# Peptides against a protein of PDB entry 6RGO, part 266

Target 1, 392 residues: chain A of PDB entry 6RGO
Amino acid sequence: MALKLLGFNQDATCFSVISSNKGVTIYNCDPFGKCFELEKSTSNDEELDFLVEMLFSTSLIAVVDKTIGASKRKKLKIVNTKRKATICELTFPHEIMDVIMNRKIICVVLKSDQIFVYDISCMKLLRTIDVRGEKLKSTSKFRNSEAVGDIGVRVSLSTDNNSILCYSSYSKSDKENAPLNDIVVFDALKCIQINVLPAVHQSNIVCIACSPDGMLMATASEKGTIIRVFKTIDTENDEPILVNEFRRGSRPSRISEMKFNHDNTLLACVGESDTIHIFALPVTTTEADANEDDTLQQSSHSLSSSINGLQYISKGLANRFGKIIVSKIPTQSQQRHVAYIKIPENAKYRIGFPKDTTNTIHICGEDGNYLVYSIPRNEVGPCTLVKSNTFD

## One batch from the design tools (peptide; made by RFdiffusion4, then SolubleMPNN)

Design b2_p22_3_s3 (from b2_p22_3, 11 letters changed)
Fold by OpenDDE base, seed 1:
Structure b2_p22_3_s3 (fold): chain B 392 residues (1-392), chain A 22 residues (1-22)
Amino acid sequence: as target 1 above (392 residues)
Amino acid sequence: RKEEIEKEREEAEKILEKLESL
């Protein structure tokens, strides 16, 4: 049977899959097993396509049926899985491309590059963000969105109650074909733009991850060779703070998903490559009061690679190419992965970090494997398989 | 951490109850 992965929930306690014969199935990770099934609405041998977003380990799901006809692709259903009942249905003017939620907010991304922000507690519309609208002063005819592939607005939402929304936006270049290479940081509760990170990559952003606390954001472009990590809210001299620059590889490969672990110490990425990469983030030691006494010279080789402050020397070369964030980090000093997982070639995988442990990662594949790996702390190397299950 | 996770789940279940009251 063809499986299609929908992904893990926010805390990696559940994952969702589409089975061509059954419809949507939600699995619990521990204890491993089916917790919900949504039957397909039709007997036709049509390729099933769904969006499913689950609110943590609750019985609340948001569902979009993308399988049949242009009308259903515009409908969001909020479903109670315990009651098997639709609570509410929303209809949008355009096809739904993505749905993301936390305990406060639902964000709905449309094919029109609009983001609808809702208060989850009452399904009240708080804001419509028009990502094109800031560009609409350019007489660029609606290029039929058919010819430029899966390039659309990308979003990520913090899993905390602060509800920091990061989204890709069009660069302010006068060019008709401005890339989606800016990031906007938005307070989804207050409906206020907090920050704008201009030209974080040279090409369109295809993957964004917000940290659970909303304080960090990871970005990857269509090239997928470099991952950049920024502070979301904090700025230095009104300029964006680049915390890390990671090299996934030398070969271009699309990154489909990135996630931070619960304590912002690890960033994982997965995509079209045979390898899940895990990167270490520098622990910002909060100055806990260093009480004087315990001279225990445990040579913790903290890989305090003192990333000497990336002073953004704006070299005033006003070259006609938009202000690209030029990393001053030489290509050779880009941080590599600290851990990895090998996956089958051409198998799509999804990733999740559980909240109970900081050094484990959950993965699931379209090959029907659910796997739990232990991440090495003290060495660069492969992750160790701890648990495996299969699903159909 | 387990207690925090359960508290977070209870907060999310209360949202579901509010939505069902609409």
Scores: peptide ipSAE 0.298, ipTM 0.878, DockQ to the pose 0.548
Fold by OpenDDE base, seed 4:
Parts: C-alpha cells; structure tokens; sequence
Structure b2_p22_3_s3 (fold): chain B 392 residues (1-392), chain A 22 residues (1-22)
C-alpha cells in the first residue's frame, strides 16, 4: 500500500497517515495503536490527498480533503473524532496548502499566499495575512505548479499559548520572481507583527520550525545545506539575532520538516536524505545550576560576535545591478549534528519530540515504521533504537 | 511534567467543548 505521512501532533503522542486503501488513520504512539480512522469519501481508486492537523491528543482535528477536484481543496472541516461528527466547515477562496494549530489559534495557508488566522475557540477570523501584499494580487497567474517543487508560503506556530507564528515572506525586491526568503514573526493572538528577518537565505525558504515556546525559529532554504536558528522576538541593535548556523550536509537536499524539542535544547531535521540530523542548541544556563561539573568543554566561544555585518547597502545601488542583496549573515562556525538516525533511502519520514522525555525522538516512515530513538547527550553519534512498531 | 501534559490536554479538550457549543 502507498502510505503518505501527514506527521505528528504537537506533543508527538499521535501521528497521522494516509493509507491508499483505508483513508486517513491516526495512530497513538503510547500505547501504540489506531485511535481514529477517516474513511474514504469516494470508492474511486484515486490517489488520496489530505491535510490533517490534530489538536494534541484530543478528538479535535482539522481536515482538508484534497483528493477530489478544486472545490474540496478549499474546504476545512473541524471534526470531533470521538463523535465522528463535523463541528464546522469553512470554505476558502483558494486551495488550502497547510493547516497548523495550537490550543488558541488555527492558521490556514492558501495557495494565494494568504494566511487566515482564527481563534480556535469560536472559529472567529482574527486576521488575514496577505504575504504577497495588495499590489501582487493582480498577477493571479498562479505559478504553473507543474515543474518546480511546491514553492509557497511556509508557516510554523508555537505549540504554547503565546501563539507565535513564523512565516516566509517575499523579499522587498520589485521583481515578480522575488524569493520567499524573508521571515515574519507574528503574534497570532494580538494580530501584530513582532519581527521581520530579511533575506535569511539566498533562495526560497522551504522549511520553518518554531520552538514550542515561540522564542526560537529554525529556517532552511531549497538547498537544505544550512539551517539557521534565530531568536523570534529579541533583537540586537534592531537586527535579527542568529543563535546558530548548522550544516546538515555538503550536498543539496530538501528538508521537509524540522522540530525543536520541548526545552529548546535540540533541533531535528528530516528530508530527502538518508539521515535525520539532530543538532544541539546552546543552553542558556540560567546561573543557578552551575554546580554539576559536566566538563563538556563546550568552547563557549561567546557567539556574541556582534552581527555588525548587515551592511545596509543604501537604496540607490539596488536599482543598477539587479543583484538580490542577501543580508550576509556572517558565517558563524557551522556546527555539525550531535546525533543522527539513518533512515531508508527514498522513504519519507516525519519527526516529533515527546514532552515527557527530552532525549527521545519519535519518527515515522512511509515504509510503515514507527520508531522511538534515544538521543545521546554526552557524545556525538547515532541515536539508539528504543521502540519499534509497524503500521499499514 | 506528566501533570502539566494532562493539564494541557484538559485545556485542549475544553476547546473542543466550546466549539461543539457553537
């Protein structure tokens, strides 16, 4: 059977899959087993396509059936899985590309590069974010979706109640082909823009992760060779704070997903490569627990190298040379992974971090494997397989 | 941690109850 992975919920207690024969299945991670099935709406042997976002371990899911025709792709259903009932249905002007939620907010990303932000408690629209802005609405030539992998607005939402929304935005270049290489940080509750990180990569951003607390974000471009971690809210001299720059690899490879663990100590990434990479983030030791003599000489090279390198090249030179002035984030010492998991080549995997265990990662594959790995803390090396289950 | 996770689940279930009241 062809499996398609929809991913883990916010706390990695459940994951969702599309089975070509059954429809959508939600699995519980512990105890492992099916907790919900959404039957096919049609008897046709059409390739199933769905978006499913689950609210933690609750019976609340948001579902988009993308299988049949342009009309269904515009409908969001909120479903109670225990009752097998649709609570509400929303229809959008354009195809739904992504849905993300937490306990406060649901965000719906459209093919029009619009983000609809709702209060989940009443499904009230709080904000429509138009990432293209009003002037670009007239060029309704949807990029012919055929050849170049789905370059659209990417979003990530904090899993906490602060509801920090990070999204990719178009660079201010007047070019019709401006890259989606800016990041906007948005307070989804207050509906205010908090921060803008200009040109964080040279090419389109294809993956974003927000930390659970919304204090950090990770970004990756189409190249997927470098992952950058920024502070979301904090700035230094009105400039974005780059916390880390990680090297995933030397070969270009698309990153499909990134996740922070619940204490912001680890960042995992997965994609088209045979390797899940796990990176260590610098723990801001609050002064109190300085007593445990863990002699990991983390050469605290104070990454307080002032990012003085954002030369504002004045407006006047931008016109002449047509060079996308990417803000040269100074090449910090590119850190490598601290841990890794080998996965089958050509198998798509999704990742999740459970809340109860900071050193554990959940992964699931289109190969039908659900795997729990222990992450080494004191050594650089492979993760250890702790639990394995299979699904169909 | 386990109590916090359970409290967070209870908070999320209350969202479902609110939505069902609409």
Amino acid sequence: as target 1 above (392 residues)
Amino acid sequence: RKEEIEKEREEAEKILEKLESL
Scores: peptide ipSAE 0.299, ipTM 0.878, DockQ to the pose 0.536
Fold by OpenDDE base, seed 2:
Structure b2_p22_3_s3 (fold): chain B 392 residues (1-392), chain A 22 residues (1-22)
Amino acid sequence: as target 1 above (392 residues)
Amino acid sequence: RKEEIEKEREEAEKILEKLESL
């Protein structure tokens, strides 16, 4: 059967798929099995297309039917999966491109480059962010170039209650074809812009991941060769803090998804390549624990010792025109993956990190494989397969 | 961790109950 992956929920306890025969199916990861099915609205052999966002392991889902007619593509349904009932339906002026949520916020991304921010508890609109309108205010000549269908606003939301929203924005360049290479960090609860990271890549940003706590953000461009990790809130001398620069590969390959693990120690990426890459992040020791002298010699030889080289404070050369050029970390300090998973060529995979284990990754493929891997801690190498299941 | 996950689930079920009351 043709499967299309929708992805894992926030804690990787469930994943969603589109089956051409059945419609949307949600699987539970442990115990493995179907927990919900949304029947297809038509008997026709039409290619099914849906957005489905699940609120953790709850019965709350947001659904967009993109299969049939331009009217449904503009409708967000909030559904109780236990009751199989629509709780509410929202209609938007434009096609819905993405939906993300946490316990506080739903964000709806439109084809118009608008982000609608809702309080999930009452479906009250808190903010409309107009990424194009912000560009129009900054540039005297905004041509509505029809964004070639693959280039649009990308978003990521923290899974915590702080609700840090990271989104791609257009650079302030006077060029008619300004790339989506800026990042805005937004407090979705307070509806306040916290930070702006200008020109984080040379080309359009196509993938963003926010850490669960909202303190870190990873970005990848359409080239997918370099991943950059920034602090979201913290700045140094009003400049963005580049924490890490990872090299996925030398060859261009699109990254479709990135995720942090729950303790911000790992970043995984997946896309069009035959390899899921896992990168180690430096453990940010919060300065607070330095004072208690307590002698517990637990010899956790954490791999902290070899990361002495990454104190390259990227002195952003503030060019005279206020363009913070994110200083390229010297190519020698570009970290490689610490772990990897080989996947079938041309297979689309999605990734998730469970909360119970920091060194386990869940993956699922359009090939019908659900796989659990153990991530090596002390060596660079392949992940070990721990569990496998199949779905149709 | 299990208690924290269950607490997070209970918080999210309370959101569902609020939405169903609208």
Scores: peptide ipSAE 0.304, ipTM 0.881, DockQ to the pose 0.575
Fold by OpenDDE base, seed 5:
Structure b2_p22_3_s3 (fold): chain B 392 residues (1-392), chain A 22 residues (1-22)
Amino acid sequence: as target 1 above (392 residues)
Amino acid sequence: RKEEIEKEREEAEKILEKLESL
């Protein structure tokens, strides 16, 4: 059967898949098993497509039926999985492209490059963000829906209660074909733009990950060769702080998903390549805790000592003339992965970091594999397979 | 961490209860 992966929930306790015969199935990771199944409403041999966003390990899901020809592609359903009941249904003016949530906020991304921000506790609309802005509304060239493939607004939301929303935005270039290469950082609770990172890549941003605490953001372009990690809130001299620049590879390959682990020490990426890459982040020692127990620090220091050579290259990305002065972290100082997982070629995989363990990663494939890997702590190398399960 | 995860789950279940009361 053709499986389509929807991904893990925020804490990697569950993952969602589309089965051509059954519709949407949600699996629990531990103990492994089916926890919910959404029956196929139509007998047609149409290729099923869905968005499913789960609120952690709860019975709350947001569902969008994206099946071609479905009038439902503009409808968000909030469903209680225990009751198999629709709690509410929202209808949007345009097709829903993405849905993300945490305990405070649900964000709905439309094909119109609009982000609708809701208070999840009452489904009240807090904000509509128009990423195209008013200037682009006059050019009635809706990007012809056929030729502009996977290039849309990308979003990521912090999994904490701070509800930091990062989204891709159009560069202020007067060009009709401005790339989606700016990032906006938005406080989704207060509905305030808190930062703008201009021209973080040369091409469209296709993947964004916000850290669980909302303090870091990772970005990748269509090339997927370089991943950049920025501070979300902090600025140096009103310029964005580039914390890390990671090299995934030399060959272009699309990154489909990135995730931080719970403590912001690891960033994983997956995509069209045969390899999941895991990068180490420098532990931000807040200067305040430098006074207490010297003894436990020795084991974390071995990875930190090799990373301490990354000067915060606070070289402003924003030249006054919109020229990307990415301070080229010298190609020699571009960090490689610390760990990797080999996956089948052309298999789509999704990743998740459990909250209970910092050095474990969950992965699932359209090949029907759910895999748990241990991440090496003290060496650069392959992850070790700890657990495997299959699903259909 | 387990207590924190459990507390986080309870907070998310309270959201579901609120939404079902609308």
Scores: peptide ipSAE 0.305, ipTM 0.878, DockQ to the pose 0.546

Design b2_p22_3_s4 (from b2_p22_3, 10 letters changed)
Fold by OpenDDE base, seed 3:
Order: C-alpha cells, then structure tokens, then sequence
Structure b2_p22_3_s4 (fold): chain B 392 residues (1-392), chain A 22 residues (1-22)
C-alpha cells in the first residue's frame, strides 16, 4: 500500500499517516497502536493528500483535505477525535500549504504567501502576515504555473506558550526573483516582529525548525549541505546571533524536516538522503552554573573546509521595523559530535524527539517502519535501535 | 507523563467545547 507520512506531533507521542485504502491514521508511539482513523470520504481512486496537525496527544486535530479535485484545499477543519466530529471549519481565499499549532496558536500558511495567525482558544484571527508585502501585490503574476516547484513560505512555531514563529521571507533585493532567504522572527501572541535575519542562505530556505522554547532556530536552503542555527532574540551582550553552522554533507540533498530535542542539546535533520543526521548543540550555560570546572578537552579537529563566506557587510539600516542584525557567518563550520541513522534509499522518513528521554529519537518511514533509536552522547557514531514496530 | 497527558487532554476538551459554541 502507498503510505504518506504526515509526521510526529510536538512531543513525538503520536504520528500521522495517510494510507491509500484507509485515509488518515494516527498512531500512538507508546503503547504502539492506532488511536484515531479518519475514513476516506470518497470512493474515488484519487491519491489522498492531507494536512493533519495534532495538538500533542489530545483529541484536538486540525485537518485539511488536499486531495486533487476534492475542492477542500482551502478549508481547515478542527476535529474532535473522541467524538469523530468537525467542531469548526475555516475557509481561506487560497489553498492551504501548511498548518502548525501549539497550546495557544494556530498558524495557517497559504499558497498566496500569507500566514494567518489564530488564537486556538476561540479561532480569533490575531494577524494576517503578507510575506510578499504590499508593494509586490501589483505584479500579480500569481505563480499559477504548476511548474514553479515546491518553493513557498516555510514556517516553524515554538511548542511552548511563548509561541515564537519563524518564517522565510523575500530578500529586499530589487530583483524580480528575490529568493526566500530572509528569516523573520515573530511573537505570534503579541503580534510583534522580534527580529529579521537577512540572507541567512544564498538560495531559498526550504526547511526551518524552531526550538521548543523558541530561543533557537535552524535553517537549511535548497542545497541542504549547510544547516545554520541562530538565536531568535538579540541578547544585549553583543553575542553572535549565529550560534552554529553544521555540515550535513558535501553533496546537495533536500532537507525535508529538522527538529530540536526538548533541552536544545540536539538538532536532527532528515530528507532525500539515506541518512538522518543528529548534531550536538553547545549547551548555552546560563551564568548560574559557572562553578563546575569540568575541563572538557576541546578536541578541535578543525576541518578547515574553506567556505568562501560572502562577507555581507550590510551597514545597519535601522529602519522603523527593527534592527537588521547581520550576523557574521563564520567561515569555519564547527563539525561537533554527529550521530546518524541509516535509512532505506528513497524512503521518506519523519523525525520526532520524545520529551522524557533527550537521548532518544523516534522515526517513521513510508516503508511502514516506526523505529526508536538511542543517540550516543560521548562518541561520534551510529544510533542504536531500541524498539521497532510496523504499521499499514 | 500520564498527569501531563490528562492535563493537556482536559485543556483540549475545554477548547473544543468553546469552539463548538461559536
């Protein structure tokens, strides 16, 4: 059967799958089993496509039927899984591309490069973000060409109550084909722009992850060779906003998903490659625990790969819309401890970090495998398989 | 874990009940 993975929920306690024969199935990770099924509403042999976002392991889900011909691609449904009932339905002017949520906020990304921000508790619209801005509306060449591939606005939301929204934005270059290579950091509750990171990659950003606490974000471009980790907030201490630069590989490969673990010590990435990569993040010691003298010998194997980092010396145009912080991208990628998981070639996988075990990763594949791996902390090497289950 | 799951489910039920009244 053809399976399509929708992904894990926020705490990796559940994952969602589209089965061609059954519709949407949600699996619980522990104990492993089906917890919800959304039956196929149509007898047509059409390839099913859905967005499903689950609020943790709760009875609240957001569903979009994206199936071709279904005419429902503009409708967001809030569903109670216990009652098997649609509670409310929102209709948008354009096709829904993505839906993300936490305990406070739902964000809906449209094909029009608009982000609708809602208070989940009442479905009140808090903000409409127009990523193209008002000036670009006049050149209404809607990317109506089906041929402009999977390049749209990318979003990530913190899983905490701070509700930090990171999204890709168009560079301010006067070029008609400005890349989606800026990042905006937005407080989704207060509806305030916190920060703008210009030109964080040379090409379009295709993947963003926000940390659970909203303090960090990771970005990857279409090349998928370099992952950059940034602070979301400017700290008064003149600390560089760019915290880390990781090399996933030498060959271009699309990254489909990245996630931080719950304590911000690990960043995982998955995509079109045969390998899930797990990077170690430096623990940002908050100043309080400075007393333990643990001389971790920096075995700085500086693999000096000469990345010709474009020194974008953009003079700080302090425009009314916040400080443009041009973080100096260090020319040296710090390869710190990398764990990895080998996955089957051409199998799409999704990743999740459980809350209770910071050294564990959950993965699921379109091959019907749900796998739990232990991550080595003190060594570079393969992850160890701890548990496996199959789904259909 | 179990208590946090029960708390989250209760919060989700309270949201769903509010949304059903709109």
Amino acid sequence: as target 1 above (392 residues)
Amino acid sequence: MEKEREELEKEAEEILEKLEKL
Scores: peptide ipSAE 0.630, ipTM 0.955, DockQ to the pose 0.930
Fold by OpenDDE base, seed 2:
Structure b2_p22_3_s4 (fold): chain B 392 residues (1-392), chain A 22 residues (1-22)
Amino acid sequence: as target 1 above (392 residues)
Amino acid sequence: MEKEREELEKEAEEILEKLEKL
C-alpha cells in the first residue's frame, strides 16, 4: 500500500500515517498498535492528503483534509478520537500548509505566509502574523513572485507551556527575491516578538526545530549541508547566540525534519539522504552548582572534555546597514554527527524522541517500519536497533 | 508516564467539552 508519514506527536508516544486504502491511522508506539482510524471520505482512488496534529497521546487531534476540493484544504477540524466526532471547524481564507500545537496553543500556517495563533482551550484567535505583510512594510516593491510551491514559511513550537514559536521570515533586503532566511522568535501566549535572528543561512530556511523548552532552535537551509543551533531568547550584545554549527554532509540534501531530545543533549535530522544524523549538544551547566564542594568522585568521563574549543564568540560583522551576518563558525570547528542510522535510499522517514529515554530515538518509514534505536553515549558510531514493528 | 497521560487526557477532554459548547 502507499503510505505517507504525518510524523510523531510531541513526546513520540504516537505516530500518524496516511494509508491509501484506510485514510488516517494513528499508531501507539508502546504497546505498539492502532489507536485511531479516520476513514477516507470517498471511495475513489484519489490520492489522500491530510494534515494531522495530535495533542500528545490524547483524544484531541487537529485534522485538515487536503485530498478533495479547495474548500476542505482551508478547513481545520478539531476531532475527538474517542467519539470519532468533529467538535469544531475553522475555515481559513487560504489553504492550510501546516498545523502545530502544544497544551496551550495551536498555530495554523497558511499558503499566504500567514500564521494564525489560537488559544487551544477556546479556539480564540490570539494573533495573526503576516510574514508577507512584514516584508511589504520593509520593502518598497513587493512583487508577488509566485513563491515556488516548496518555499513557504516554516514554523516550530516548543512542546512546553512557554509556547515559544520560531518561524522563518523574509530578509529585509531590497531585492525582489529576498530569501526566507531570517528567524523570528515569538512568545505565542503573550503574543510578543522576543527575538529576530537575521540571515541565519544564505538561502531559504526549509527546516526549523524548537527545543521542548523553547530555549534552543535549529535551522537548515535548502542546501541541508549545515545545521545551525541558536539560543532563542538569550542575546549577547543584542546579537544572536550561535551555540552550534553542525555539518550533516558535503553534498546538498534536503532536511525534512529535525528534533531535539527532551533534555536538549541531542539533535537529530532526517531528509532525502540514506542517513539520519544525530548530533551532541554541549550540556549547558547552569553556573549555579559550582559552589558545593561535595567530593563525590563519580568518574563519569562524559565526552564533555573535548568541547573546550567552541568558545568562538561569533563576532558578528555588523555591516554598516545593521545586517548581523551570523559569523560562520570556522569549518574546522563544524561538528560532525556523534551517531547515525542508515535508512533505505529514497525512503521517507520521520523521527521522534521519547521523554523517558533521552538516548532512544523512534523512527518510522513510508516502507511500513517503526523502529526504536539506542543512541551510543561514549562513542561515535551507528545506533543499535532495539525494537522493530511493521504497519500497513 | 501513565499519570501524566491521564492528566493530559483529562485536560484534552475538558478542552473538547468547552469547544463543543461554542
Scores: peptide ipSAE 0.644, ipTM 0.959, DockQ to the pose 0.913
Fold by OpenDDE base, seed 4:
Structure b2_p22_3_s4 (fold): chain B 392 residues (1-392), chain A 22 residues (1-22)
Amino acid sequence: as target 1 above (392 residues)
Amino acid sequence: MEKEREELEKEAEEILEKLEKL
């Protein structure tokens, strides 16, 4: 059967899959088993496509039927999985591209590059974010790229109640082909923009992860060679703080997903490569636990290299040389992975970090494998397989 | 774990019940 992975929930206690024959199935990770099935509404042999976002392991899910030819691609359904009932339905002006939620907020990303932010408790629209801005609406011949993988707005939401929304935005270049290489940090509860990180990559951002607490974000471009980690809220001299720059590899490869663990000590990435990479983040020791003497001289070279490289080239020279002045983030010492998992070539995988086990990663594949790995703490190397299950 | 899951489920049920009344 062709499986499509929808991914893990916020705490990696469940994951969702599309089975061509069955529809949507939600699996519980521990104990491993099916916890919900959404039956295929149509007898047609059409390739099923869905968005499913869960509120953790609860009975509340958001569902979008994205199946080609379906009139439902603009409809968000809130479903009670215990009752197997649609509780409410929202219709959008454009196709739904993504849905993300936490305990407070649901965000709906449209093909129009709009983000609709709702209070989940009442489905009240709090904000419509127009990533293209009002001026670009007139020329939006929606890219009719039926191509699986079109460059759209990417979003990530903190899993906490602070509800920090990170999204990709178009660079301020008046060019119709401006890259989605800016990041906006948005307080989804207060509906305020907190921060803007300009030109964090040279090309479009294709993957964003927000930390569970919303204090960090990771970004990857179409090249997927470099992952950058920034502070979301904090700035240094009104400039974005680059915490880490990680090298996934030298060969271009699309990153499909990134996740932080629950304590912000690890960042995992997965994509089109045969390898899940896990990177260590510097533990920001809050000053309190400075008392235990263990002189592990990890030369924490505080890579607080201020991104002093934003030369404001004055407005006058921008017209002549159509060089997109990407902010040259100085090439920090590009750290490599501390751990990795080998996955089958051509199998798509999704990743999740369980809350209670910071050195454990959950992965699931379109090959029907659900795998639990232990991450080595004190050595650079492969993760150890701890548990395996299969699904269909 | 279990208590937090029960609290989350209760919050989800309260949300769902509110949404059913809209």
Scores: peptide ipSAE 0.647, ipTM 0.959, DockQ to the pose 0.870
Fold by OpenDDE base, seed 1:
Structure b2_p22_3_s4 (fold): chain B 392 residues (1-392), chain A 22 residues (1-22)
Amino acid sequence: as target 1 above (392 residues)
Amino acid sequence: MEKEREELEKEAEEILEKLEKL
């Protein structure tokens, strides 16, 4: 059977899949098993396509049936999984491309590059963000959106109640074909723009991850070779703060998903490559407790060789990107611990971090594998498989 | 965990009940 992965919920306690024969199935991670099934509305052998966003492990889900006809692709259903009932339905002017939620907010992304922000508690529209409308002061004729491939607005929402929304926006360049390479940081509750990060990549942004607390954001472009991590709210001299730059690889490969763990110590990425990468984030020790003079001169032995690739912050890029004040990443943090998981070639995987265990990662594949890995803390190396289950 | 899950489920049920009355 063909499986299509929808992904993990916010805390990696559940994941959703589409089965060609059954429809949507939601699995609980622990104890492992089916917790909800949504039957397909049609007997036809049509390729099933859905969006499903679950509110943590609760009975509240948002569902978009994208399988049949342009009308269904514009409908968001709020479903009570315990009652197996649609509670409300919203209809949009354009096809729904993405849905994201937390305890306070639902964001709906349309093919028109519009973001509709709702208060989840009453489905009241708080804001319509028109990502194109800020560009429409440029006389660029509506080029038929058909010819520019899968490049749309990307969004990520903090899982906390602060509801920090990060989205990709068009660069203010007078060029008709301005890339989606700016990031806007938005307070979804107050409906206020907090920050704008200009030209964070040279090409369109295809993946964004917000940290659970909304304080960090990771970005990747179509090249998928470099991942950048920024502060969302904080600025230095009105300029964006680049916290980290990671190299996933030398070969271009699309990143489909990124996730922070719950304590902002790890960033994972997955995509078209045979490898899930897990990067260590430097813990910003708040300066307070650095008083203990513990002179552990312990011998920094020879793990110098392989991470030589990070020293080339090419002096030349600093001039063309606006003055990204790279706050002096202490040169001592050059030993960025990186862990990895090997996955089958051509298998699509999704990732999630559980809340209770900051050194574990949940992964699921279109191959029908649900896997739990332990992440090494002190060494660069492979993750260790702890638990495995299969699903159909 | 379990208490937080129960609190989240209760909040979700209260939302769903409000939405059903609209």
Scores: peptide ipSAE 0.657, ipTM 0.960, DockQ to the pose 0.877

